# Designs tried in a protein design run: peptides against a protein of PDB entry 5YCA. Part 18

Target 1, 132 residues: chain A of PDB entry 5YCA
Amino acid sequence: RSLPAERNPLYKDDTLDHTPLIPKCRAQVIEFPDGPATFVRLKCTNPESKVPHFLMRMAKDSSISATSMFRSAFPKATQEEEDLEMRWIRDNLNPIEDKRVAGLWVPPADALALAKDYSMTPFINALLEASS

## One batch from the design tools (peptide)

Design b1_p17_2_s2 (made by RFdiffusion4, then SolubleMPNN; from b1_p17_2, 9 letters changed)
Fold by OpenDDE base, seed 3:
Parts: structure tokens; C-alpha cells; sequence
Structure b1_p17_2_s2 (fold): chain B 132 residues (1-132), chain A 17 residues (1-17)
């Protein structure tokens, strides 16, 4: 597969220590038609554009939004490029379906595999280790 | 809080796509 050419400069070095990011994560309860669910979020701000994106984890089973990861990593990606990557994830990883939320969600091991591809390893490690 | 509202709005945006 081919990933977008330009990546968020926030992720220029995926070898950095993740531990300082853990206390920056926040838990949040969100109401849905069938009841509340808890999420953990990490705010990631592009140092050039100053636009923030939130990486998202479901607290209950630690599923992570691959869609949020992709959009944070590739700020200038086209919809076509996103669609191609989401299809690749469906074909090669183990995404889950949750009727309450859109986007493609993956289990922790798959999230870390994507993090390596997107140069986001410290951020995903922190998101997974944060308390809910 | 403002951050919670922003995060909720972003999730809603994802859900509406």
C-alpha cells in the first residue's frame, strides 16, 4: 500500500519516550442512545498548522480509532487515500464494528502495528497505558 | 469543559462521516 506523502511533523521521531504523554490523556463519558460509554482521549496538535486532533480509545476493550490515527498522521490526505488505507486495514488487520460510532476501530495489537507504520508509537503506547 | 466539548464534537464529526 501507499501512504500519503506528507506526515504531521508531530510524528517526525517515533523513538521518543512515551511516558510524559500518559498524564496528558483524559477519560470522558459519552452518552449514546443505548447508554453511556467511557473513552480515553489524547490531544495531538500539529506544530505547524496548530490544528488539534484527538486520538481515541474505548475504555472497555481498549479498541482504538484507526480513522483518528490516520487523520492525525496525514493532515493533507485526500478522501481517496483514506478510503484506500481503511480498505487495507479491513483486509489485513482485525477491525471491530460498533454501531454507536463511525470510523474503523482496531484492537490494541493492530493499533500498535499501525502506529509503527504512521510513526506514532509513543502516542499510541501512552493512550493504551493511560487510566480510564 | 471546552476540551470535553471539542472531543465530543470531533467524535460526532467522525460518526457523521
Amino acid sequence: as target 1 above (132 residues)
Amino acid sequence: SAEEEAARANLARLESD
Scores: peptide ipSAE 0.242, ipTM 0.794, DockQ to the pose 0.081
Fold by OpenDDE base, seed 4:
Parts: sequence; structure tokens; C-alpha cells
Structure b1_p17_2_s2 (fold): chain B 132 residues (1-132), chain A 17 residues (1-17)
Amino acid sequence: as target 1 above (132 residues)
Amino acid sequence: SAEEEAARANLARLESD
């Protein structure tokens, strides 16, 4: 597959220690038609554009939004590039569907595989280890 | 909080896509 050319400079080093990011995560209860659900979020700000994105984890089963990962990693991606990557994820990984939220949500192992591809490993490790 | 609202808004945007 082909990923977008420009990557968020926040993710320039995939080898950084993730532990300092853990206390930056926040838990949040969100109300849905079928009841409340807890999410864990990590604010990721592009140091050049100053635009923030939130990486999101469902607290209960640790599913992570691959869509949010992609948009954070590739801030100048076209819709076609995003669609292509989401199709690749459907065909090659194990996304789950949740009617309450859109986008592709993947289990922890798949999230870490994507994190390696997007150079986001420290951030996804922190998100997975944070308390809820 | 502002951050909580921003996170909620991001979920809404994802849900609307």
C-alpha cells in the first residue's frame, strides 16, 4: 500500500520512551443511546500547524480508532488516500464495528501494527497503558 | 472542559463521516 508523503512531525521518532505520555491521557464517559461508555484519549498536537487530534481508546475492550490515528499521522492526506488505507485495514487487519461511533476501530495488536507503519508506537503504547 | 468538548466534537465528526 501507499501512505501519504507528509507525516506529522510529532511522530519523527518511533523509538521514544512512552511512559511520560501515560499521565497525559484522560478518561471520559460519553453518553450514547444505549448507555454510557468510557473512553481514554490522548491529545496529539502537530508542532508546526498547532492543530490537535485526539487518539481514542474504548476503555472496556481497548479498541483504538484507526481513523483517528491516520488523520493525526497524515494531516495533509486526501480523502482518496484515507479511503485507500481504510480499505487496506479492512482487508488485512481485524477491525470491529460499533454502531455508536464511525470509523475503523481495531484491537490493540492491530493498533500497534498500524503505529509502527505510522511511526506512532510511543503514543499508542501510552494510550493502551493509561488507566480508565 | 474545552478539551473534553473537543474530544466529543471529534467523535461527532467521525460519526458523521
Scores: peptide ipSAE 0.270, ipTM 0.805, DockQ to the pose 0.082; fails the geometry check
Fold by OpenDDE base, seed 2:
Structure b1_p17_2_s2 (fold): chain B 132 residues (1-132), chain A 17 residues (1-17)
Amino acid sequence: as target 1 above (132 residues)
Amino acid sequence: SAEEEAARANLARLESD
């Protein structure tokens, strides 16, 4: 697969210590028709554009929104590029099916694999370790 | 679905904060 050419400069170093990011995560309860669910989010701001994106984790099973990861990592990606990557994820990883949530969600191991590809490992580690 | 739309709205709200 081919990832977008330009990546969010926030993710220039994939080897940074993730621990300072843990307290920046926030838990929120979201109401759905079948009941409430807790999510953990981490605000990630592009240092150049100043546009924020939220990385999202479902507290219950630690599933991570691959869509949010992609959009944060590749702020100038086209819809076609996003669609291509989401198809790749469906075909090569283990996304969950959850009608309650938009986007494509993957288990922690897959999220970390994507994080490596997107150079955002510290952020995903922090998101996974944060309390809910 | 209606549930998906509700979820989309909720998640969009968080991502746009």
Scores: peptide ipSAE 0.142, ipTM 0.748, DockQ to the pose 0.574; fails the geometry check
Fold by OpenDDE base, seed 1:
Structure b1_p17_2_s2 (fold): chain B 132 residues (1-132), chain A 17 residues (1-17)
Amino acid sequence: as target 1 above (132 residues)
Amino acid sequence: SAEEEAARANLARLESD
C-alpha cells in the first residue's frame, strides 16, 4: 500500500526506549449516551510544527485508534490518503466496531503492526502499558 | 449516527486538552 510521503519527525527513530513515555500518558473518563468509558491518551507534539495530536486507547479492551495514529504520523496527508489507509486496515487487520466512538479502532497486536509501519513503536508500547 | 457524533465531540474535546 501507499502511505503519505512525509512523516511527523517525532517518529524518526522507531527503536527508542518506550518506558519514559509511560508516565506521560493520561487516563480520562468520557461520558457517552450509553454510559462512561475510560480512555488513555498520549500527547504527541510534532517538534517542527508544534502541533499536538493525542494517541488514544480504550482502557477496557486496549483498542487503539488507528485514525489518531495515522493523523499524528502523517500531518500532511490528504483525506484520500487517510481513506485509503482506513480501507486497507479494514481489509487486512481486525478493527473493532464501536458506534460510541469515531474513527477506526484496532486491537493491540494490530496497533503494533501499524506502529511499525508508521515508525511509532515506542509510543504505542507506552500507550499500551500505561495504567488506566 | 447520533451516538457517533456525540462520541466524536467527546473525543475531539479530549484531543484538544
Scores: peptide ipSAE 0.148, ipTM 0.750, DockQ to the pose 0.622; fails the geometry check

Design b1_p17_2_s3 (made by RFdiffusion4, then SolubleMPNN; from b1_p17_2, 8 letters changed)
Fold by OpenDDE base, seed 1:
Structure b1_p17_2_s3 (fold): chain B 132 residues (1-132), chain A 17 residues (1-17)
Amino acid sequence: as target 1 above (132 residues)
Amino acid sequence: SAEEEAAEKNFAKLMSD
């Protein structure tokens, strides 16, 4: 696969300590037609453009939104590039099916694999470790 | 579809500050 050329400068170093990011995470209860569910979110602001994106985790099973990861990592990606990556994830990882939420969601191990590809490891580690 | 729209709405809600 081919990932977008320009990456969010927030993710310039994949090896940084994740622990300072843990307290920045926030739990949120979302109402769905079939009942409430808790999510954990981490606000990630591009230091140059100042545009924020939220990384999202389902509290119950720790599934992570791969779509949110991609959009945060690659702010100038085209829809075609996103579609290509999402197809790659479907073909190569283990995404879950949840009709309540948009985007493609993956289990923790897959999220960490993507995090390595996107240079987001500290942020995903923090998101996974945060309380709900 | 209605399901897709609901999913998009919920995702937008999730992504709200």
Scores: peptide ipSAE 0.063, ipTM 0.708, DockQ to the pose 0.872
Fold by OpenDDE base, seed 3:
Structure b1_p17_2_s3 (fold): chain B 132 residues (1-132), chain A 17 residues (1-17)
Amino acid sequence: as target 1 above (132 residues)
Amino acid sequence: SAEEEAAEKNFAKLMSD
């Protein structure tokens, strides 16, 4: 696969301590037709453009939105590049189907694998450890 | 808060088909 050339400078160092990010996460209850579900989100602001993106976790099973990760990591990516990566995830990882939400969601282990590829490990660790 | 509102809007955008 081919990842986009330009990455969000927020993720320049994959080795940073994740613990300071944990209290920055926020839980949110979302109402769906079949009932409420809790999500955990982490605001990630590009230090150059000042554009924020939110990383997303389902509280119940800790599934992470791979789509949110990709869009945060690669703010200048084309739709074609995103589609290519999402297909790669479907073919090589274990995405979860949830009709209630858009995007491609993956279990924690897969999220951490993607985090390594995208240089987002501290942020995904924090998101996974945050309380709901 | 403004941050919460922004988060809700971003979530809606992310979750939209």
Scores: peptide ipSAE 0.076, ipTM 0.727, DockQ to the pose 0.073
Fold by OpenDDE base, seed 2:
Structure b1_p17_2_s3 (fold): chain B 132 residues (1-132), chain A 17 residues (1-17)
Amino acid sequence: as target 1 above (132 residues)
Amino acid sequence: SAEEEAAEKNFAKLMSD
């Protein structure tokens, strides 16, 4: 696959300590037709454009929104590039199906694999370790 | 689909600040 050329400068260093990011995460309860569900989110602001994106985790099973990761990592990506990556994820990883939420969600191990590809490891580690 | 729209709305709700 071919990832977008330009990456969010927030993710310039994949080796940073993730622990300072843990308290930056926020849990929220979302009401769905089948009942409430808790999500954890981490606000990630592009230091250049100042545009924020939220990384998202389902508290229950720690599924991570791959879509949120991609959009945060590649803010200038085209829709075609996003679609291509999401298809790749479907074909190569283990996305979960949840009709309650949009986007493509993946289990923690897959999220960390994507994080490595997107240079987001500290952020995903923090998101996974945050309390809910 | 209606399900996709509902999912999108829920996701937007999640992503909202």
Scores: peptide ipSAE 0.060, ipTM 0.707, DockQ to the pose 0.914
Fold by OpenDDE base, seed 4:
Structure b1_p17_2_s3 (fold): chain B 132 residues (1-132), chain A 17 residues (1-17)
Amino acid sequence: as target 1 above (132 residues)
Amino acid sequence: SAEEEAAEKNFAKLMSD
């Protein structure tokens, strides 16, 4: 597959220690038609553009929004590039379907595989280890 | 807070896909 050419400079080093990012995560209870659910989010700000994106985790089963990862990693990606990557995820990984939320959500192992591809492993490790 | 508002807006954007 082909990933976008320009990556968020926030993710220049995939080998950094993730532990300082853990306390930066925040839990939030969100109301849905069938009841409340807790999510964990991590604010990721592009150091050049100053535009923030939020990485998202479902607290209960640790599913991660692949859509949020892609948009944070590749903020200048076209819709066609996003669609191509989301199709690849559907065909090659194990996304879950939750009608309460939009985008593609993947289990922790798949999220870490994507994190390696997007050079954002420390951020996903922190998101997965954060308290809810 | 501004961060909470931004997070809510971001989540809403994801939900609108």
Scores: peptide ipSAE 0.074, ipTM 0.729, DockQ to the pose 0.076

Design b1_p17_2_s4 (made by RFdiffusion4, then SolubleMPNN; from b1_p17_2, 8 letters changed)
Fold by OpenDDE base, seed 4:
Structure b1_p17_2_s4 (fold): chain B 132 residues (1-132), chain A 17 residues (1-17)
Amino acid sequence: as target 1 above (132 residues)
Amino acid sequence: SAAEEAARENLERLESD
């Protein structure tokens, strides 16, 4: 597959220590029609554009939003590029279907695989290790 | 808080797509 050409400069170094990012994560309870659910979020601001995106983890099963990862990593991606990547994820990884939320959510191992592809490993490690 | 609101909006944007 082909990923978008321009990547968020926040992710220029995939080898950085993730531990300083852990305390930056925050837990949030969100109300849904069928009841509350807790998420862990990490604010990721593009240092060039100053546009923030939030990486999201479901506290219960540690599923992570692949859609949020992609949008944060590739801020100038077209909808077509996103659609192609999401199809690839469906075909090659193990996305989890949750009726309450849209986008593709993937288990931790798949999230880390994507993180490697997107150069986001420290951020996903921190998100996974943060308490809820 | 403002951060919590932003996070909720981010999730809602995902759901609205």
Scores: peptide ipSAE 0.078, ipTM 0.703, DockQ to the pose 0.081
Fold by OpenDDE base, seed 5:
Structure b1_p17_2_s4 (fold): chain B 132 residues (1-132), chain A 17 residues (1-17)
Amino acid sequence: as target 1 above (132 residues)
Amino acid sequence: SAAEEAARENLERLESD
């Protein structure tokens, strides 16, 4: 597959220690029609543009939003590029489609596979390790 | 907080209609 050419400078080094990011994660309860659900989020600010994105994890089953990962990693990606990647994820990984939320959500192992591809490993490790 | 508001907005963008 082909990923977008320009990546968020925040993710220039995939080998950094993730532990300092753990306390930066926050839990948030959101009300849905069928009841509340808790998410864990990590604020990721592009050091160049200063635009923040939040990486998202469902607290209950640790599913992570692949959509949030992609949008954070590739700030100049086209919709076509995103659609192509999401199709690849459907064909090659094990995404979950939750009726309450949009986008593709993937289990932890798949999230880490994507993190490697997107150079986001420290951030996804921190998000997965954080308490809810 | 401002951070919480931003986080809420980001999550709402992922909510299904």
Scores: peptide ipSAE 0.075, ipTM 0.703, DockQ to the pose 0.073
Fold by OpenDDE base, seed 3:
Structure b1_p17_2_s4 (fold): chain B 132 residues (1-132), chain A 17 residues (1-17)
Amino acid sequence: as target 1 above (132 residues)
Amino acid sequence: SAAEEAARENLERLESD
């Protein structure tokens, strides 16, 4: 696979302490046709463009949106590049199907593997440790 | 709250793609 060339400068250092990010996470209850579900979110703002993206975790099983991770990490990626990465995830990781939400969601271990590839480890660790 | 609204909109954008 080929990841996009330009990465969000927010993720320039993958080795930083994640603990200061934990209290920045927020829980949110979202209503769906078959009932409510709780998510945990972390707002990540590109320091250059000042465009925010939310990293998302399902509170119940800690699944994380790989799509949101990719879009945050690679703000100038083409749709073709995103499609290629999502296919790679389907073929190499363990995505979870949830008809209520779009995008590709993965379990915690897979999310951390992607975080390493995208240089987002502190942010994903914080998202996983936050309470719901 | 404004933050909750923004998060919901972000998820909806993801869902609409």
Scores: peptide ipSAE 0.075, ipTM 0.701, DockQ to the pose 0.080
Fold by OpenDDE base, seed 1:
Structure b1_p17_2_s4 (fold): chain B 132 residues (1-132), chain A 17 residues (1-17)
Amino acid sequence: as target 1 above (132 residues)
Amino acid sequence: SAAEEAARENLERLESD
């Protein structure tokens, strides 16, 4: 597959210690038609554009939004590039279907695989370790 | 809070796509 050429400079180094990011995470209860659900979120701000994105984890099963990961990692990606990557995820990983939320949500192991591809490993590790 | 609003907006953006 072909990932977008330009990556968010926030993710320039995939080898950084993730532990300082853990306390940056926040839990939030979100109301849905069928009831509340708790998410853990990590605010990720592009240091150049100053545009923030939130990486999101479902507290209950630790599923992580691959779509939000992609959009954070590749701020100038086209819709076509996103669609291609989402299709790749469907074909190669194990995304879950949750009718309450859009985007592709993946289990922790898949999230970490994507994190490696997107150079986001410290951020996903922190998101997974944060309390809910 | 501002953070909660941003998180909601971010999730809603995903939901609206």
Scores: peptide ipSAE 0.076, ipTM 0.705, DockQ to the pose 0.081

## One batch from the design tools (peptide)

Design b1_p18_1 (made by RFdiffusion4)
Fold by OpenDDE base, seed 1:
Structure b1_p18_1 (fold): chain B 132 residues (1-132), chain A 18 residues (1-18)
Amino acid sequence: as target 1 above (132 residues)
Amino acid sequence: TAEETALFEANAKLYEDS
């Protein structure tokens, strides 16, 4: 598959120690029609544009938003490029169906696979290890 | 914070079915 050419410079080094990012994560309880659910989020600011994006994890099963990952990693991606990647994820990984939230969510192992592709491994490791 | 939540929703729209 093809990924967007320009990546967020925040993710220039996939080998960085993730430990310092753990305390930067924040837990948040969100009310849904069927009850409350806790999420863990990590604010990721593009050092060049200064535009922030949030990486998102469901606390209960550690599902991670692939959509949030993609949008953070590829700030200049077209909608077509996003759609193609989301289709690839549906066809090749194990996305979780949750009608309560927008975007495409994947289990931890798939999130780490995507993190490798997007050069986001330290950030996803931190997000997965953070307490809720 | 509330501001960060609002910003997330504005940028990602991931907490609501859209």
Scores: peptide ipSAE 0.035, ipTM 0.663, DockQ to the pose 0.083; fails the geometry check
Fold by OpenDDE base, seed 5:
Structure b1_p18_1 (fold): chain B 132 residues (1-132), chain A 18 residues (1-18)
Amino acid sequence: as target 1 above (132 residues)
Amino acid sequence: TAEETALFEANAKLYEDS
């Protein structure tokens, strides 16, 4: 696969300590037709553009939105590049299907694999470790 | 802040299927 050329400068160092990010995570209850569901979210602001993106985790099973990761990591990516990556994820990882939420969601282990590829390991570790 | 909270909630809706 071919990932976008430009990456969010927020993720320039994949080796940073994740613990300071844990208290920055927030839980949010969202109402769905079949009832409420809790999500954990982490605000990630691009230091260059100042545009924020929110990384998302389902509290119930700790599934992470791969879509949110990709969009945060690659702010200048085309829709075609995103589609290509999402297809790769479907073919190589173990995404889950949830009719209530948009995007492609993956289990924690897959999220960490993607985090390595996107240089987002500290942020995904924090998101996974935060309480809901 | 209130603005951050609003953005937080708005972002949640982006991933909600309706």
Scores: peptide ipSAE 0.032, ipTM 0.648, DockQ to the pose 0.069
Fold by OpenDDE base, seed 3:
Structure b1_p18_1 (fold): chain B 132 residues (1-132), chain A 18 residues (1-18)
Amino acid sequence: as target 1 above (132 residues)
Amino acid sequence: TAEETALFEANAKLYEDS
């Protein structure tokens, strides 16, 4: 696979302490046709463009949106580049099918593998450890 | 905050299939 050339400068250092990010996470209940579900979110703002993205986790089973990770890490990526990466994830990792939500969602271990590739390890660790 | 909630709701719609 080929990841986009430009990465969000927010993720320039993958070795930072994640613990200060934990209290910055927020939980919210979203209503779906079959009932409510709780999500945990972490606001990530590009320090140069000032454009925010939210990383998202399902509280119940800790599934994380790979789509949100990719879009935050690579804000200038083309749709073709995103489609290529999502296909790679489907073929090489263990995505979870949930018809209620859009995007591609992966279990915690896969999320951490992607975090390493995208230089987002502190942010994903914080998202996984946050309370719901 | 109210602003964070508004942004979350806007982004959350991108991940809802309805």
Scores: peptide ipSAE 0.034, ipTM 0.657, DockQ to the pose 0.073
Fold by OpenDDE base, seed 2:
Structure b1_p18_1 (fold): chain B 132 residues (1-132), chain A 18 residues (1-18)
Amino acid sequence: as target 1 above (132 residues)
Amino acid sequence: TAEETALFEANAKLYEDS
């Protein structure tokens, strides 16, 4: 598959130590019709544009929003490019189906696979290790 | 921070099924 040409410079080095990012994560409860659910978030700011995106994890099962990952990694991606990647994820990985939330969510192993592709492994590791 | 919380909530709402 083809990923967008320009990547968020925040993710220039996939080998960085992730541990400093762990305490930067935050947990928050979101109300849904069937009850509250806790999410863990990590603020990721593009150092050039200064636009922040939050990487998001469901605390309970550690599912991570692939949509958030993609949007953070590829700030100039078109909607078509995003759609293509999300379709690729559906076809090649193991996204979960949760009617409560939009976007495409994937289990930890898949998130780490995507993280490698998007060069954001430290951030996903931190998000996964953070307490809820 | 309050600002981060607000931004988080705004982003999180994008993922809520309406």
Scores: peptide ipSAE 0.035, ipTM 0.661, DockQ to the pose 0.073

Design b1_p18_1_s1 (made by RFdiffusion4, then SolubleMPNN; from b1_p18_1, 8 letters changed)
Fold by OpenDDE base, seed 5:
Structure b1_p18_1_s1 (fold): chain B 132 residues (1-132), chain A 18 residues (1-18)
Amino acid sequence: as target 1 above (132 residues)
Amino acid sequence: SAVEKEIEEANAKLYEEE
């Protein structure tokens, strides 16, 4: 597959220690028709554009939004590029179907695989380790 | 979706506070 050429400069170094990011995560309870669910969010701000994106995790099963990862990593990506990547994820990884939420969600192992591809490993590790 | 709405509202609040 071909990923977008321009990546968020926030992710220039995939080897950084993730532990300082853990306390920056925030839990959020969202009310659904069938009951409440807790999510964990991590604010990621592009140091050049100053535009923030939030990485998202479902607290219960640690599923992570691949869509949020992609949009944060590639802020100038076209919709076609996003669609292509989401199709690749659907065909090659193990996305989870949840009618309550938008985007494509993947289990922790898949999220870490994507994190490596997007150079986001510290951020995904922090998101996974944060309390809910 | 419900998630999108809640996230958008939360984000808007954060942007206003910053």
Scores: peptide ipSAE 0.035, ipTM 0.649, DockQ to the pose 0.152
Fold by OpenDDE base, seed 1:
Structure b1_p18_1_s1 (fold): chain B 132 residues (1-132), chain A 18 residues (1-18)
Amino acid sequence: as target 1 above (132 residues)
Amino acid sequence: SAVEKEIEEANAKLYEEE
């Protein structure tokens, strides 16, 4: 696969300590037809454009929105590039189908694999370790 | 989606202390 050429400068160093990011995460309860569910969010602001994106985790099973990761990592990506990556994820990883939520969600191990590809490892580690 | 909308609307409140 071919990832977009330009990456969010927030993710320039994949080796940074993730622990300072843990308290930056926030939990939110959302009501669905089948009952409430808790999500954990991490605000990620592009230091150049100042545009924020939120990384998202389902608290219960720690599923991570791959869509949120991609959009944060590649702010100038085209829709075609996003579609191509989402297809790759479907074909190569283990996405979870949940009609309650938009985007493509993946289990923790897959999220960390994507994080390595997108240079987002500290942020995904923090999101996974945060309380709900 | 409903999730995205609810999260967007609550962003200011959830990150107010940052």
Scores: peptide ipSAE 0.037, ipTM 0.671, DockQ to the pose 0.139; fails the geometry check
Fold by OpenDDE base, seed 3:
Structure b1_p18_1_s1 (fold): chain B 132 residues (1-132), chain A 18 residues (1-18)
Amino acid sequence: as target 1 above (132 residues)
Amino acid sequence: SAVEKEIEEANAKLYEEE
């Protein structure tokens, strides 16, 4: 597959220590029609544009929003490029169907595979290890 | 969507002290 040409300079080094990022994560309980659910978020700011994006995890089963990862990694991507990547994820990984939330969500192993592709490994490791 | 807006507003509140 083809990923967007320009990547967020925040992710220039995939080998960074992830542990300093763990305490930067935040948990929140959100109310849904079928009951409450806890989410963990990590603020990721593009050092060039200063525009923030938030990586998202469901606390209970550690599902990660692939959509949040893609939008953070590729800030100049077109909607067509995003749609193409989401289709690839549906065809090649194991996305989770959850009608309560927007975007495409994947289990931890798939999130780490995407993190390698997007050069986001430290950030996804921190998000997965953070308390809820 | 309504859920997306709620999450966006919640994110703003969670990091307001930064």
Scores: peptide ipSAE 0.033, ipTM 0.658, DockQ to the pose 0.168
Fold by OpenDDE base, seed 4:
Structure b1_p18_1_s1 (fold): chain B 132 residues (1-132), chain A 18 residues (1-18)
Amino acid sequence: as target 1 above (132 residues)
Amino acid sequence: SAVEKEIEEANAKLYEEE
């Protein structure tokens, strides 16, 4: 597959220690028709544009929003590029089916695979280890 | 969607608390 050419400079080094990012995560309870659910969120600010994006994890099953990852990693991506990547994820990984939440969500192992592709490994590790 | 709006609002609140 072809990923967008320009990546968020926040993710220039995939080998950094993730532990300092753990306390930066925040838990948030959101009400849904079938009851409340807790999400863990990590604010990721592009150091050049200063535009923040939030990476998201469902606390209960540790599913990660692949959509949020892609949008954070590739801020200049076209809708077509996003659609192609989401289709690739559906075809090659194991996204969950949850009609309550927007975007495409994947289990931890798949999230880490995507993180490697997007150079986001420290951020996803921190998000997965954070308390809820 | 309603869910997207809730997430956006929650994100805004978290941003203000940091």
Scores: peptide ipSAE 0.035, ipTM 0.670, DockQ to the pose 0.205

